# Ledger of designs, part 9: peptides against a protein of PDB entry 5K2M

Target 1, 273 residues: chain A of PDB entry 5K2M
Amino acid sequence: MRIGITYTVLRREEMAIKERAGEFGEVVMLHEDDLLFPGNYDLDVVIIRNVSHFKALYTARLFESEGIPTVNSSRLIFEAGDKLFATLRLAGKVPVPEWKAALSEGGALRVPDSLGYPLVSKPVFGSWGRLLAKVNDRDSLEAVLEHRKWMKNPLYGIHYFQEFVEKPGRDIRSYVIGGEFVGAIYRYSNHWITNTARGGKAEPCSDPEVEELSVKAWEAFGEGALAIDIFESEKGLLVNEVNPNMEFKNAARVTGADMAGKLVEYAVEVAKT

## One batch from the design tools (peptide; made by RFdiffusion4, then SolubleMPNN)

Design b1_p8_7_s2 (from b1_p8_7, 6 letters changed)
Fold by OpenDDE base, seed 5:
Structure b1_p8_7_s2 (fold): chain B 273 residues (1-273), chain A 8 residues (1-8)
Amino acid sequence: as target 1 above (273 residues)
Amino acid sequence: MTKRSDVD
């Protein structure tokens, strides 16, 4: 078996994936600079680890066009990596924060009539809480919308909003690979954005309700490897978002779960299908 | 700092 791994930066996750993939076959590391299409790639499966959502999406689709399956698939990356498209999948299966989408400034200005304040403005793409705004009032909403007009990417003209969820100084990140719950962590922060990449503490989360909800959230997509961000709210657990290009170094360290191994095992399964 | 821009 020949396992490709596409990457932008060799992170701890990519090193762990490479190491575990070596137990199943020949590993071909493919930096973004190595990728040209159409090409004659001799690979049974490709694990997609490009940092950019769009580069990951296009890389996956390009390999699929050559008849090579990918983990994650371009379909999954497309649907899960867009916050709005992910919400459309999730909302029919699991509790999610209340949300609105608007396609114009005029539409966006009416969002508070439905969601109230405070609300959260999100770009439909992006990671690490980039361009997330807690919008407390009309003036803040107008400012966010004004700034969006000057952003070069037309996707910034897609206005996605959620209700602001008050959290107990933490959120949950769980991992589901091939439909199997692999593990979960609490991410602690005094900031409303609880992402551990911003210096938060991580601790193991052992909660059967989190496990059940995480699997149901994965089932909304029905394939691949997902990180799932869950909020503890006054309404109970809410699935905030999913990530089809997950970082897991902190979760693996804290839980002891073999996330890299589970990802490789799933990729091997996909290759055999 | 790992390049972590979806706009790279």
Scores: peptide ipSAE 0.019, ipTM 0.602, DockQ to the pose 0.195; fails the geometry check
Fold by OpenDDE base, seed 1:
Structure b1_p8_7_s2 (fold): chain B 273 residues (1-273), chain A 8 residues (1-8)
Amino acid sequence: as target 1 above (273 residues)
Amino acid sequence: MTKRSDVD
């Protein structure tokens, strides 16, 4: 078996994936600079670890065009990596925060009529809480919309809003690979954005309700490896978003779960199908 | 830590 691994930066995750993949077959490391298409690739499966969402998406689709399956697939990266498209999948299976989408400034100005204040404004793409805004009033909404108008990427004209969920100073990140729950962590922060990439502390989460909800959230997509962000709210657990290009260094360290091994095992299964 | 680039 020949396992490709595409990457932008060789992080701890990519090193762990490489090491575990070597136990199953020959490993071919592919930096973004090595990727030209159409190409002659002798690979049974490719693990996608490009840092950019769009580069990951296009890399996956390009390998699929050569008849090589990817983990994650281009379909999963597309649907899970877009917050709005992910919400559309999730909302049919699991509890999610109340949300609205608007396709114009005029539409966006009417969102508070249904959701009230405070709101959370999100871009449909992006990670690490980038361009998240807590919108407390009309003046703040107008400011966010004005700024979006001058942003060059047309996707910033797609306005995605959620209700503001009051959290107990933490959120949950779980990991589901091939439909199997692998582990979960609490992420602690004094800020309403609890992402560990912004200095949050991670602790193990052992909760059967989190495990069940995480698997159901994965089933909304039905394939691949996902990190799942869950909120503890007054309404119970809410699935906020999913990530098809997960970082797991902190989760693996804190839980002791073999995230890299589980990802490789799943990629080997995909290669055999 | 290299921030995830979700813009090309």
Scores: peptide ipSAE 0.019, ipTM 0.604, DockQ to the pose 0.168
Fold by OpenDDE base, seed 3:
Structure b1_p8_7_s2 (fold): chain B 273 residues (1-273), chain A 8 residues (1-8)
Amino acid sequence: as target 1 above (273 residues)
Amino acid sequence: MTKRSDVD
């Protein structure tokens, strides 16, 4: 078996994936600079670890066009990596924060009539809480919308909003690979945007309700490896978003779970189907 | 920590 691994930067995750993949077959490391299509790639499966969402998406689709399956698939990256498209999948299977989408400024100005204040403005793409805004009032909403008009990328004209969820100073990040729950962590932060990227402490999460909800959230997509963001709210557990290009070094360290091994095992399974 | 770029 020949396992490709595409990457932008050789992180701790990519090193762990490479090491575990070597136990199952020949490993071919492919930096973004090495990728040219159409190409003659002799690979049974490709693990997609490109940093950019769009580069990961297009890389996956390009390998699929050569008849080579990918983990994750271009379909999963497309649907899970867009916050609105992910919400559309999740909302049919699991509890999610209340949301609204508007396609114009005039539509966006009516969102508070349904969601009230405070609400959260999100771009449909983006990581690390980039361009998230807590909107407390009409003046703040108008300011966000005015700024969006001058942003270069047309996707910033897709207005996605959620209710503001009061969290207990933490959120949950869980991991599901091939339908199997692998582990979960609490991410602590004093900021309303909880992200380990911003210096938050991580602790193990051992909650059967989190495990069950995480598997159901994965089943909304039905394939691949996902990190799942869950909020503890007054309404109970809410699935906020999923990530088809997960970082796991902190979660693996804190839980002791072999996330890299589970990802490789799933890729080997995909290669055989 | 390598910042993810969702856009180039």
Scores: peptide ipSAE 0.018, ipTM 0.596, DockQ to the pose 0.149; fails the geometry check
Fold by OpenDDE base, seed 4:
Structure b1_p8_7_s2 (fold): chain B 273 residues (1-273), chain A 8 residues (1-8)
Amino acid sequence: as target 1 above (273 residues)
Amino acid sequence: MTKRSDVD
């Protein structure tokens, strides 16, 4: 078996994946600079670890065009990596924060009529809380919308909003690979954006309700490896978003779960299908 | 900017 691993930056995750993949076969590390298509890739499966959502998406689709399966698939990356498309999948199966989408400024200005204030403005793509805005009032909404007009990427003209969810100073990140719950952590932050890239603490989360909800959230997509972001709210657990290009270094450290191994095992299963 | 890990 020949396992490709595409990457932008060799992180701890990619190193762990590489190490575990070596137990199953030959490992071919493919930096973004190595990727030219059409190509004659002799690979049974490719694990997609490109940092950019779009680079990951196109890389997956390009390998698929050559008959090489990917983990995750281009379909999954597309649907799970877009916050709005992910919400569309999730909302049919699990509790999600109340949301609205608008395709114009005029539409977006009516969102508070449904969601009220405060609300959260999100770009449909992007990581690390980039361009997340807590919108407390009309003036803030108008400012966000005005700024979006000047953004060059037309995807910034897709207006996605959620209700502001009051969280207990933390959120949950769970991991489901091939339909199996692998582990979960609490991510602590004093900021309303619980993105631990800002120095948050991680602790193990052992909650059967989280496990059940995480599996149900994965089943909304029905394939691949997902990180799932869950909020603890007054309404109960809410699935906020999913990530088809998951970081798991801290979760693996804190839980002791073999996330890299589980990902490789799943990729090997995909290669045999 | 290197994508820093979501947790680090």
Scores: peptide ipSAE 0.015, ipTM 0.544, DockQ to the pose 0.151; fails the geometry check

Design b1_p8_7_s3 (from b1_p8_7, 6 letters changed)
Fold by OpenDDE base, seed 2:
Structure b1_p8_7_s3 (fold): chain B 273 residues (1-273), chain A 8 residues (1-8)
Amino acid sequence: as target 1 above (273 residues)
Amino acid sequence: MTLRRDVD
C-alpha cells in the first residue's frame, strides 16, 4: 500500500495522518510544490490535505484522472465544499437553516421578503467564517451587495443567505468518516460566529441526536470524510454546513477520538475498492 | 500564521 498525502502546510492534522498512514504502508508526502500533472504517481490512494478548497478540488480530480482514488473525492470536495451545493444535498435529508440564493443584486434585495431580518450573508466558498455578515437591515444588505460587486472572483456574485439562527453561545462540529460517526465537539464563542479558528473553546459533545443527524448529513453525500457544522436552534438541530477539508486537532484533543486513524483506515478501504 | 483556506 502506497498512500499519498497532499498538503499546503504540515499541520498537526497532516502530521497525525502521516504517522497513522505509516502503519498501513509507504507514505508519500506531496507538498503543493511537488504536484505536477500529468505525473507518474505510484500510489494506491491520495489523502487530500491542501488548505485551499480549489487546490484540493483540482488536486483530487488530477489524481483521479490518473486512476488514483482520493480521500476526499473531487466530487465530494466540489459538492460539500460549496455552501450552496452542500445545502442542496442536505436540504432533502436533514433540517437546515432557512436559506435563499439569488443570482443578481435585484434578486438578493428580495431575500428579506422571505427570510426577514436579521439574515446571514455567506460566500459559497470560504472557511473560518470569512466574509460572513449578519445583515440586520436594508442598508446593511445594500452595503454587502455593493461590496460584492467589487470582489474579483465571480463566485462572490452568487448571493447565498441564511436565516440568522440564535444559538446558545455555541455550535457543534461533528465528524463522520466512511459513514461512521467518529466524534463531536461544542465550539463556544460569545460572538455569533462560533468557529474555533476565531478563538472559540472546544468541549466534547456526547449527544445521540447529534450522532444520528451527523450520519444522516453524511448520507446526503454518501462518501468520504466530512466535518459537519450543526446549530442548536429553537427549531431543534440544524445542519449548517459540511467541510470536506476538515481540521480536527481540537476535536481529537478534546474527544480523544483518533480522527487521523479513521481517515487513514477509510483511505485504505478506498484504495482496495 | 492563520492559514487562510481560500487565499492563493
Scores: peptide ipSAE 0.021, ipTM 0.607, DockQ to the pose 0.138; fails the geometry check
Fold by OpenDDE base, seed 4:
Structure b1_p8_7_s3 (fold): chain B 273 residues (1-273), chain A 8 residues (1-8)
Amino acid sequence: as target 1 above (273 residues)
Amino acid sequence: MTLRRDVD
């Protein structure tokens, strides 16, 4: 068994994955600078840990073009890593926040007619709550839309909105790998964006409803390793988003769950199929 | 250092 691990930065996650992968076979660490395609890679599977969503997506697709399976697959990265595409999958299986998509400014200006205020503007790509905006009124909506016009990436012209969900000063991040629930954490923040990357604290979450919902959310995609972001709302649990390029350092530390081991085990099973 | 994940 030869296991590739692609990465941008050797984080605690990549170190843990490398360590666990070494128990199953030969490990080939592949920094982004090592990647050239077409190539002659002698690998049975590649674990994709590139930090950029797009680099991860293209890396996965490039290995797949060489006949090498990836964890996650380019399909999963594509569908789960785009907030709108992920919502399209999730909405058919689990409760999600109310959402709207608009393809023009004129369309986006009508979103409050359906969602009301406050609403959340999201780019379809990005991490750590980057370019998330709580839009409280018309003036704020107009400002967000105006700024989007001047952004160079055409994907900023895809207008994705959610209802603003009141949360109890926390959200939940769960982890499902190969359809198995691995663990969950609460992420605490005094800010409406509860992401731990913005200074939130993590605590273990042991809730059977979270476990069940997390597995159902994973089943909307049907493969791979996903982190799942869940809101506690007045309406009950809502699946907000999924992440096909999960950070798990805090979750592994807090829960004691072997996230890296489970990911490697899944990758080894993918290599055998 | 906040790794800007999706900024090339």
Scores: peptide ipSAE 0.019, ipTM 0.601, DockQ to the pose 0.132
Fold by OpenDDE base, seed 5:
Structure b1_p8_7_s3 (fold): chain B 273 residues (1-273), chain A 8 residues (1-8)
Amino acid sequence: as target 1 above (273 residues)
Amino acid sequence: MTLRRDVD
């Protein structure tokens, strides 16, 4: 068994994955600078850990083009890593925040007619709450739309909006790998963007409803390793988004779950299929 | 795509 691990930065997660992968076979660490295609890679599976969504997506697809399976697959990265495409998968299986998509400024200006205010503007791509905006009024909506016009990436012209969900000063992040629930945490923040990256506390989440919902959310995609962001709302649990390229160091630390091991075990299973 | 950093 030869296990590739693609990465941008050797984080605690990548170190843990490397260590666990070494128990199953030869580990080939592949920094982004090492990746050229076609490359005739002699690998049974590749674990995709590139930080960039697009780099992860293209890396996965490039390995797949050489007949090498990836964890996650390019399909999963594509569908789960785009907030709108993820919503399209999720909305058929699990409760999600109310959402609207618009393909023009004129369309976007009508979104409040359906969602009301406050609403959340999201880019369809991006990480760590980048370019999330709480839009409280018309003036704020116009400002967000105006700024989007000057952004060079055409994907910023895809306007994705959600209802603003009031949260109890936290959200939930769960982890499902190969259809198995691995664990969940609460992420505490006084900011409406709950992100542990901004100094939030993490605590274990042991909730059977979270576990069930997390598995159902994973089943909307039907493969791979996902982190699932869940909101506790007045309407109950809502699946906000999924992440096909998850960080898990805090979750692993807080829960004691062997997330790296589970990811490697799944990758080994994929390699044998 | 790491959507959210867990802080050290």
Scores: peptide ipSAE 0.014, ipTM 0.514, DockQ to the pose 0.073
Fold by OpenDDE base, seed 3:
Structure b1_p8_7_s3 (fold): chain B 273 residues (1-273), chain A 8 residues (1-8)
Amino acid sequence: as target 1 above (273 residues)
Amino acid sequence: MTLRRDVD
């Protein structure tokens, strides 16, 4: 068994994955600078750990073109890594926040007629709550739309909105790998954006309802390793988004779950298929 | 500009 690991930066996650992969076979670390295609790679599977969503997507598709399976697959990275495409998968299987998509400013201005205020404007790509806006009124909506006109990337012209979900000062991040629930954490924040990258505290989450919902959310995609963001709402649990390029350092530390081991075990299973 | 994933 020869296991490739593509990476941008050797984080704690990549070090843990490397260590666990060494128990199953030969490990080949591949920095982004080492990747040239077409190539002649002697690998049974590649674990994709590139930091960039788009670099991860293209890296996965390039290895697949050489007949080498990847974890995650380019299909999963594509569908799960776009907030709108992820919502389209999730909405057929699990409760999600109410959402609207518009393809023009004139369409976007009609979104409050359906969702009301407050609502959340999201770019379809990005991380760490970048360019998330809580839109409380018409003036704020017009301002967000005006700013989007001047953004260079055409994907900013895809207007994705959700209802604003009142949360109990936290959200849930769960992990499902190969259809198995691995663990979950609460992420605490005094801000409506609860991302731990902004200084939130993490605590273990042991809730059978979270476990069941997390597995169902994974089944909407049917493959790979996903981090799942869940909101506790007045309507019950809502699946907000998924992440096909998960960080898990804090979750592994807090829960004691062997997330790196589970990821490697799944990659070995994929290689044998 | 690296479009990084969310940190847990």
Scores: peptide ipSAE 0.016, ipTM 0.548, DockQ to the pose 0.152; fails the geometry check

Design b1_p8_7_s4 (from b1_p8_7, 6 letters changed)
Fold by OpenDDE base, seed 2:
Parts: structure tokens; C-alpha cells; sequence
Structure b1_p8_7_s4 (fold): chain B 273 residues (1-273), chain A 8 residues (1-8)
């Protein structure tokens, strides 16, 4: 077994993945600078750990074009890594926050007619709560839309909105790999954005309802390794988003779950199919 | 690490 690991930065996650992969076979670390295609890679599977969503997506697709399966697949990265596309998958299987998508400013200005205020403006891509805006009124909506016009990436012209969910000062991040629930954490913050990358603290989450919902959310995609962000709301649990390029250092530390091992085990299974 | 627009 030859296991590739693509990476941008050697984080704790990549080090753990490398270590565990070494138990199953030869490990080939592939920094982004090493990635040339066509490359004639002698690999049975590649674990995609590029930090950039788009680099991860294209890297996965490029390996797949050479007949090398990836974890995650380019399909999963594409579908799960876009908040709107992920919502489209999720909404058919699990409860999600109320959402609207608009393809123009004129459309976006009508979103409050359905969602009311406050609402949340999200880019369809990006992490760590970047460019999330709590939009409390019309003036704030107009300001967000005006700023979007001047953003370089045309994807900022895709207007994705959610209802503002009142959370109990935390959210949940769960992990499902190959359809198996691996673990979950609470992320605490006094800010409405609870992401641990913004200073949130993590604690173990042991809730059978979270486990069941997490597996159902994964089944909306049907493959790979996903982190799943869940809100506790007055309406019950809501699946907010999924992440196909999951960070898990905090979850692994707090839960003791072997996220890296489970990811490698899944990659080995993928290599054998 | 500089936050990229496309970082997950």
C-alpha cells in the first residue's frame, strides 16, 4: 500500500495522518510544490490535505484522472465544500436552517421577505466564519451587497443567506468518516460565530441525537470524511454546513477519538475498492 | 498564516 498525502502546511492533523498512514504502508508526502500533472504517481490512494478548497478540489480531480482514488473525492469536495451545494444535499435529508439563494442584488434585496431579520449572509466558500455577516436591517443588507460588487471573485456574486439561529453560546462539530460517527465536540463562544479558529473552546459532545443526525447528514453525500456543523436551535438540531477538509486537532484532543486513524483506515478501504 | 479566500 502506497498512501499519498497532499498538504500545504504540516499541521497537527497532517502529522497525525502521516504517522497513522505509516502503519498501513509506505507514505508519500506531497507538498503543493511537488504536485505536477500529469505526474505518473505510483500511489494506491491520496489523502487530500491541501488548505485551499480549490487546490484540494483540483488536486483530487487530477489524481482521479490518473486512476488514483482520493480521500476526499473531487465530487465530495465540490459538493460539500460549497455551502450552497452542501445545503442542497442536506436539505433533502436533514433539518437545515432556513435559507435563500439569490443570483442578483435585486433578488437578494427580497430575501428578508422570506427570512426576515436578522439574517446571515455567507459566501458560498471560505472557512473560519470569514465574511459571515449578521444582517439586522435593510441598511446592513444594502452595505453587504454593495461590498460584494467590488469583491474580485465572481462567486461573491452568489448571494447565500440563512436565518439567524439563536444558539446557546455554542455549536456542535461532529465527524463522520466512511459513514461511521467518530466523535463530536461543542464549540463555545460568546460571539454568534462559535468557530474554534476564532477563539472558541472545545468540549466533548456525547449526544445520541447528534450521532444519528451526523450520520444522516453524511448520507446526503454518501462518501468520504466530513466534519459536520450542527446548531442547537428552538426548532431542534439543524445541520448548518459540512467540511470536506476538516480540521480535527481540537476534537481529537478533547474526545480522544482517533480521527487520523479513522481517516487513514477509510483511505485504505478506498484504495482496495 | 495569511487567510486565503479559498481556505477551508
Amino acid sequence: as target 1 above (273 residues)
Amino acid sequence: MTLRLDVD
Scores: peptide ipSAE 0.020, ipTM 0.520, DockQ to the pose 0.258
Fold by OpenDDE base, seed 4:
Structure b1_p8_7_s4 (fold): chain B 273 residues (1-273), chain A 8 residues (1-8)
Amino acid sequence: as target 1 above (273 residues)
Amino acid sequence: MTLRLDVD
């Protein structure tokens, strides 16, 4: 078994994955600078750990073009890593925050007619709460839309909105790998964006409802390894988003779950199919 | 035990 691991930065996650992969076979670490295609890669599977969503997506697709399976697949990265496409999958299986998509400013200006205020503006791509905006009124909506016009990437012209969900000063992040629930944590923050790295606390989450919902959310995609962000709302649990390129060092530490091992085990299973 | 979230 030859296991590739693609990466941008050697984080605690990549170190843990490397260590556990070594128990199953030869490990080939592939920094982004090492990746040239077409190439003659002698690998049975590649674990995709590139930080950039698009780099991860294209890396996965490039390996797949050479007959090498990836964890996650380019399909999963594409569908789960786009907030709108992920919502389209999730909405068919699990409760999600109320959402709207608009393809023009004129469309976006009508979103409050259905969602009301406050609402949340999200880019369809991006991590760590980047370019999330709580839009409290019309003036704020107009400002966000105006700024989007000046952004060079055409994907910023895709307007994705959610209702603002009141949360109890925390959210839930769960992990499902190969359809198995691995663990969950509460993430505490005084900011409405709980995912921001600015001094949040993590605690173990042991809730059968979270476990069940997390598995159902994974089943909306039907493959791979996902981190799942869940809100506790007055309406009950809502699946906010999924991440096909999950960070798990904090969750692994807090829960004691072997997330790196589970990811490697799944990659080995994928290599054998 | 509550652990501080590390920023990556």
Scores: peptide ipSAE 0.016, ipTM 0.447, DockQ to the pose 0.064
Fold by OpenDDE base, seed 5:
Structure b1_p8_7_s4 (fold): chain B 273 residues (1-273), chain A 8 residues (1-8)
Amino acid sequence: as target 1 above (273 residues)
Amino acid sequence: MTLRLDVD
C-alpha cells in the first residue's frame, strides 16, 4: 500500500495522518510544490490535505484522472466545499438554515423579501468565516453587494444568503468518516461566527441527536470524510455547512477520537475498492 | 517541510 498525502502546510492533522498512514504502508508526502500533472504517481490512494479548497479540488481531480482514488474525491470536495452546492445536497435530507441564492445584484436585493433581516451573506467558497457578513439592513446589503462587484473572483457574483440563526454562544462541529460518526465538539465563542480557531474553548459533544443528524448529513453526499457544522437553534438542530477538508486537532484532543486513524482506515478501504 | 505548529 502506497499512500499519498498532499498538503500545503504540515499541521498537526497532517502529522497525525502521516503517522497513522505509516502503519498501513509506505507514505508519500506531497507538498503542493511537488505536484505536476500529468504524472506517473505510484500511489494506491491520495489523502487530500491542501489548505485551499480549489487546490484540493483540482489536485483530487488530477489524481483521479490518472486512476488514483482520493480522499476526499473531487466530487465530494466540489459538492461539499461549495456552500450553495452543499446546501442543495443537505436541504433534501436534513434541516438547514433558510437560504436564498441570487445571480445578480438585482436578485440579491430581493432576498430580504423572503429571508428578512438580519441575514447572513456568505461567499460560496472560503473557510474560517472569511467574508461572512451579518446583514442587518438595506444599507449593509447594498454595501456587501457593492464590494463584491470589485472582487476579482467571478464566484463573488454568486450571492448566497442564509437566515441569521441565533446560537447559544456555541456551535457544534461533528465528524463523519466513511459513514461512521467519529465525534463531535462544542465550539464556544462570544461572536456570532463561532468558527474562529482563534481562542475558542472546545468541549466534547455527546448528543445522540447530533450523531444521528451528522450521519444523515453525511449520507446526503454518500462518501468521504466530512466535518459538519451544526447550529443549535430555536427550530432545533440545523446543519449549517460541511467541510471536505477538515481540521480536527481540537476535536481529536478534546474527544480522544482517532480522527487521523479513521481517515487513514477509510483511505485504505478506498484504495482496495 | 514547513512545520507550522498551531498556525490557524
Scores: peptide ipSAE 0.014, ipTM 0.481, DockQ to the pose 0.224
Fold by OpenDDE base, seed 3:
Structure b1_p8_7_s4 (fold): chain B 273 residues (1-273), chain A 8 residues (1-8)
Amino acid sequence: as target 1 above (273 residues)
Amino acid sequence: MTLRLDVD
């Protein structure tokens, strides 16, 4: 068994994955600078740990073009890493926050007619709550839309909105790998954006409803390793988003779950199929 | 405890 690991930066996650992968076979670390295609890679599977969503997506697809399976697959990275595409998958299987998509400013200005205020404007791509806006009124909506016109990437012209969900000062991040629930944490924040990248406390989450919902959310995609963001709302649990490029250092520390081991075990299974 | 999550 030869396991490739692609990476941008050797983080604690990549170190843990490398260590665990060494128990199953030969490990080949591949920095982004080492990746040229087409190439002759002697690998049974590649674990994709590139930081950039787009670099991860293209790296996965390039290895797949050479007959080498990846974890995650390019299909999963594509569908799960786009908030709108992820919502389209999730909405058929699990409760999600109410959402609207608009393809023009004129369409976007009508979104409050359906969602009301406050609402959340999201880019379809990006991490750590980057460019999330809580939109409380018409003036704020117009300002967000005006700013989007001047953004260089055409994907900023895809207007994705959600209802604003009142949360109890926390959200839930769960992890499902190969269809198995691995663990979950609460992420505490005094800010409406509860992402732990902003210095939030993490605590273990042991809730059977979270476990069941997390597995169902994973089943909407049907493959790979996903981090799942869940909101506790007055309507019950809502799946907000999924992440195919999961960070798990803090979750592994808090839960004691062997997330790196589970990821490697799944990659070994993928290599055998 | 400040949780440093590495920035993607």
Scores: peptide ipSAE 0.020, ipTM 0.484, DockQ to the pose 0.193; fails the geometry check

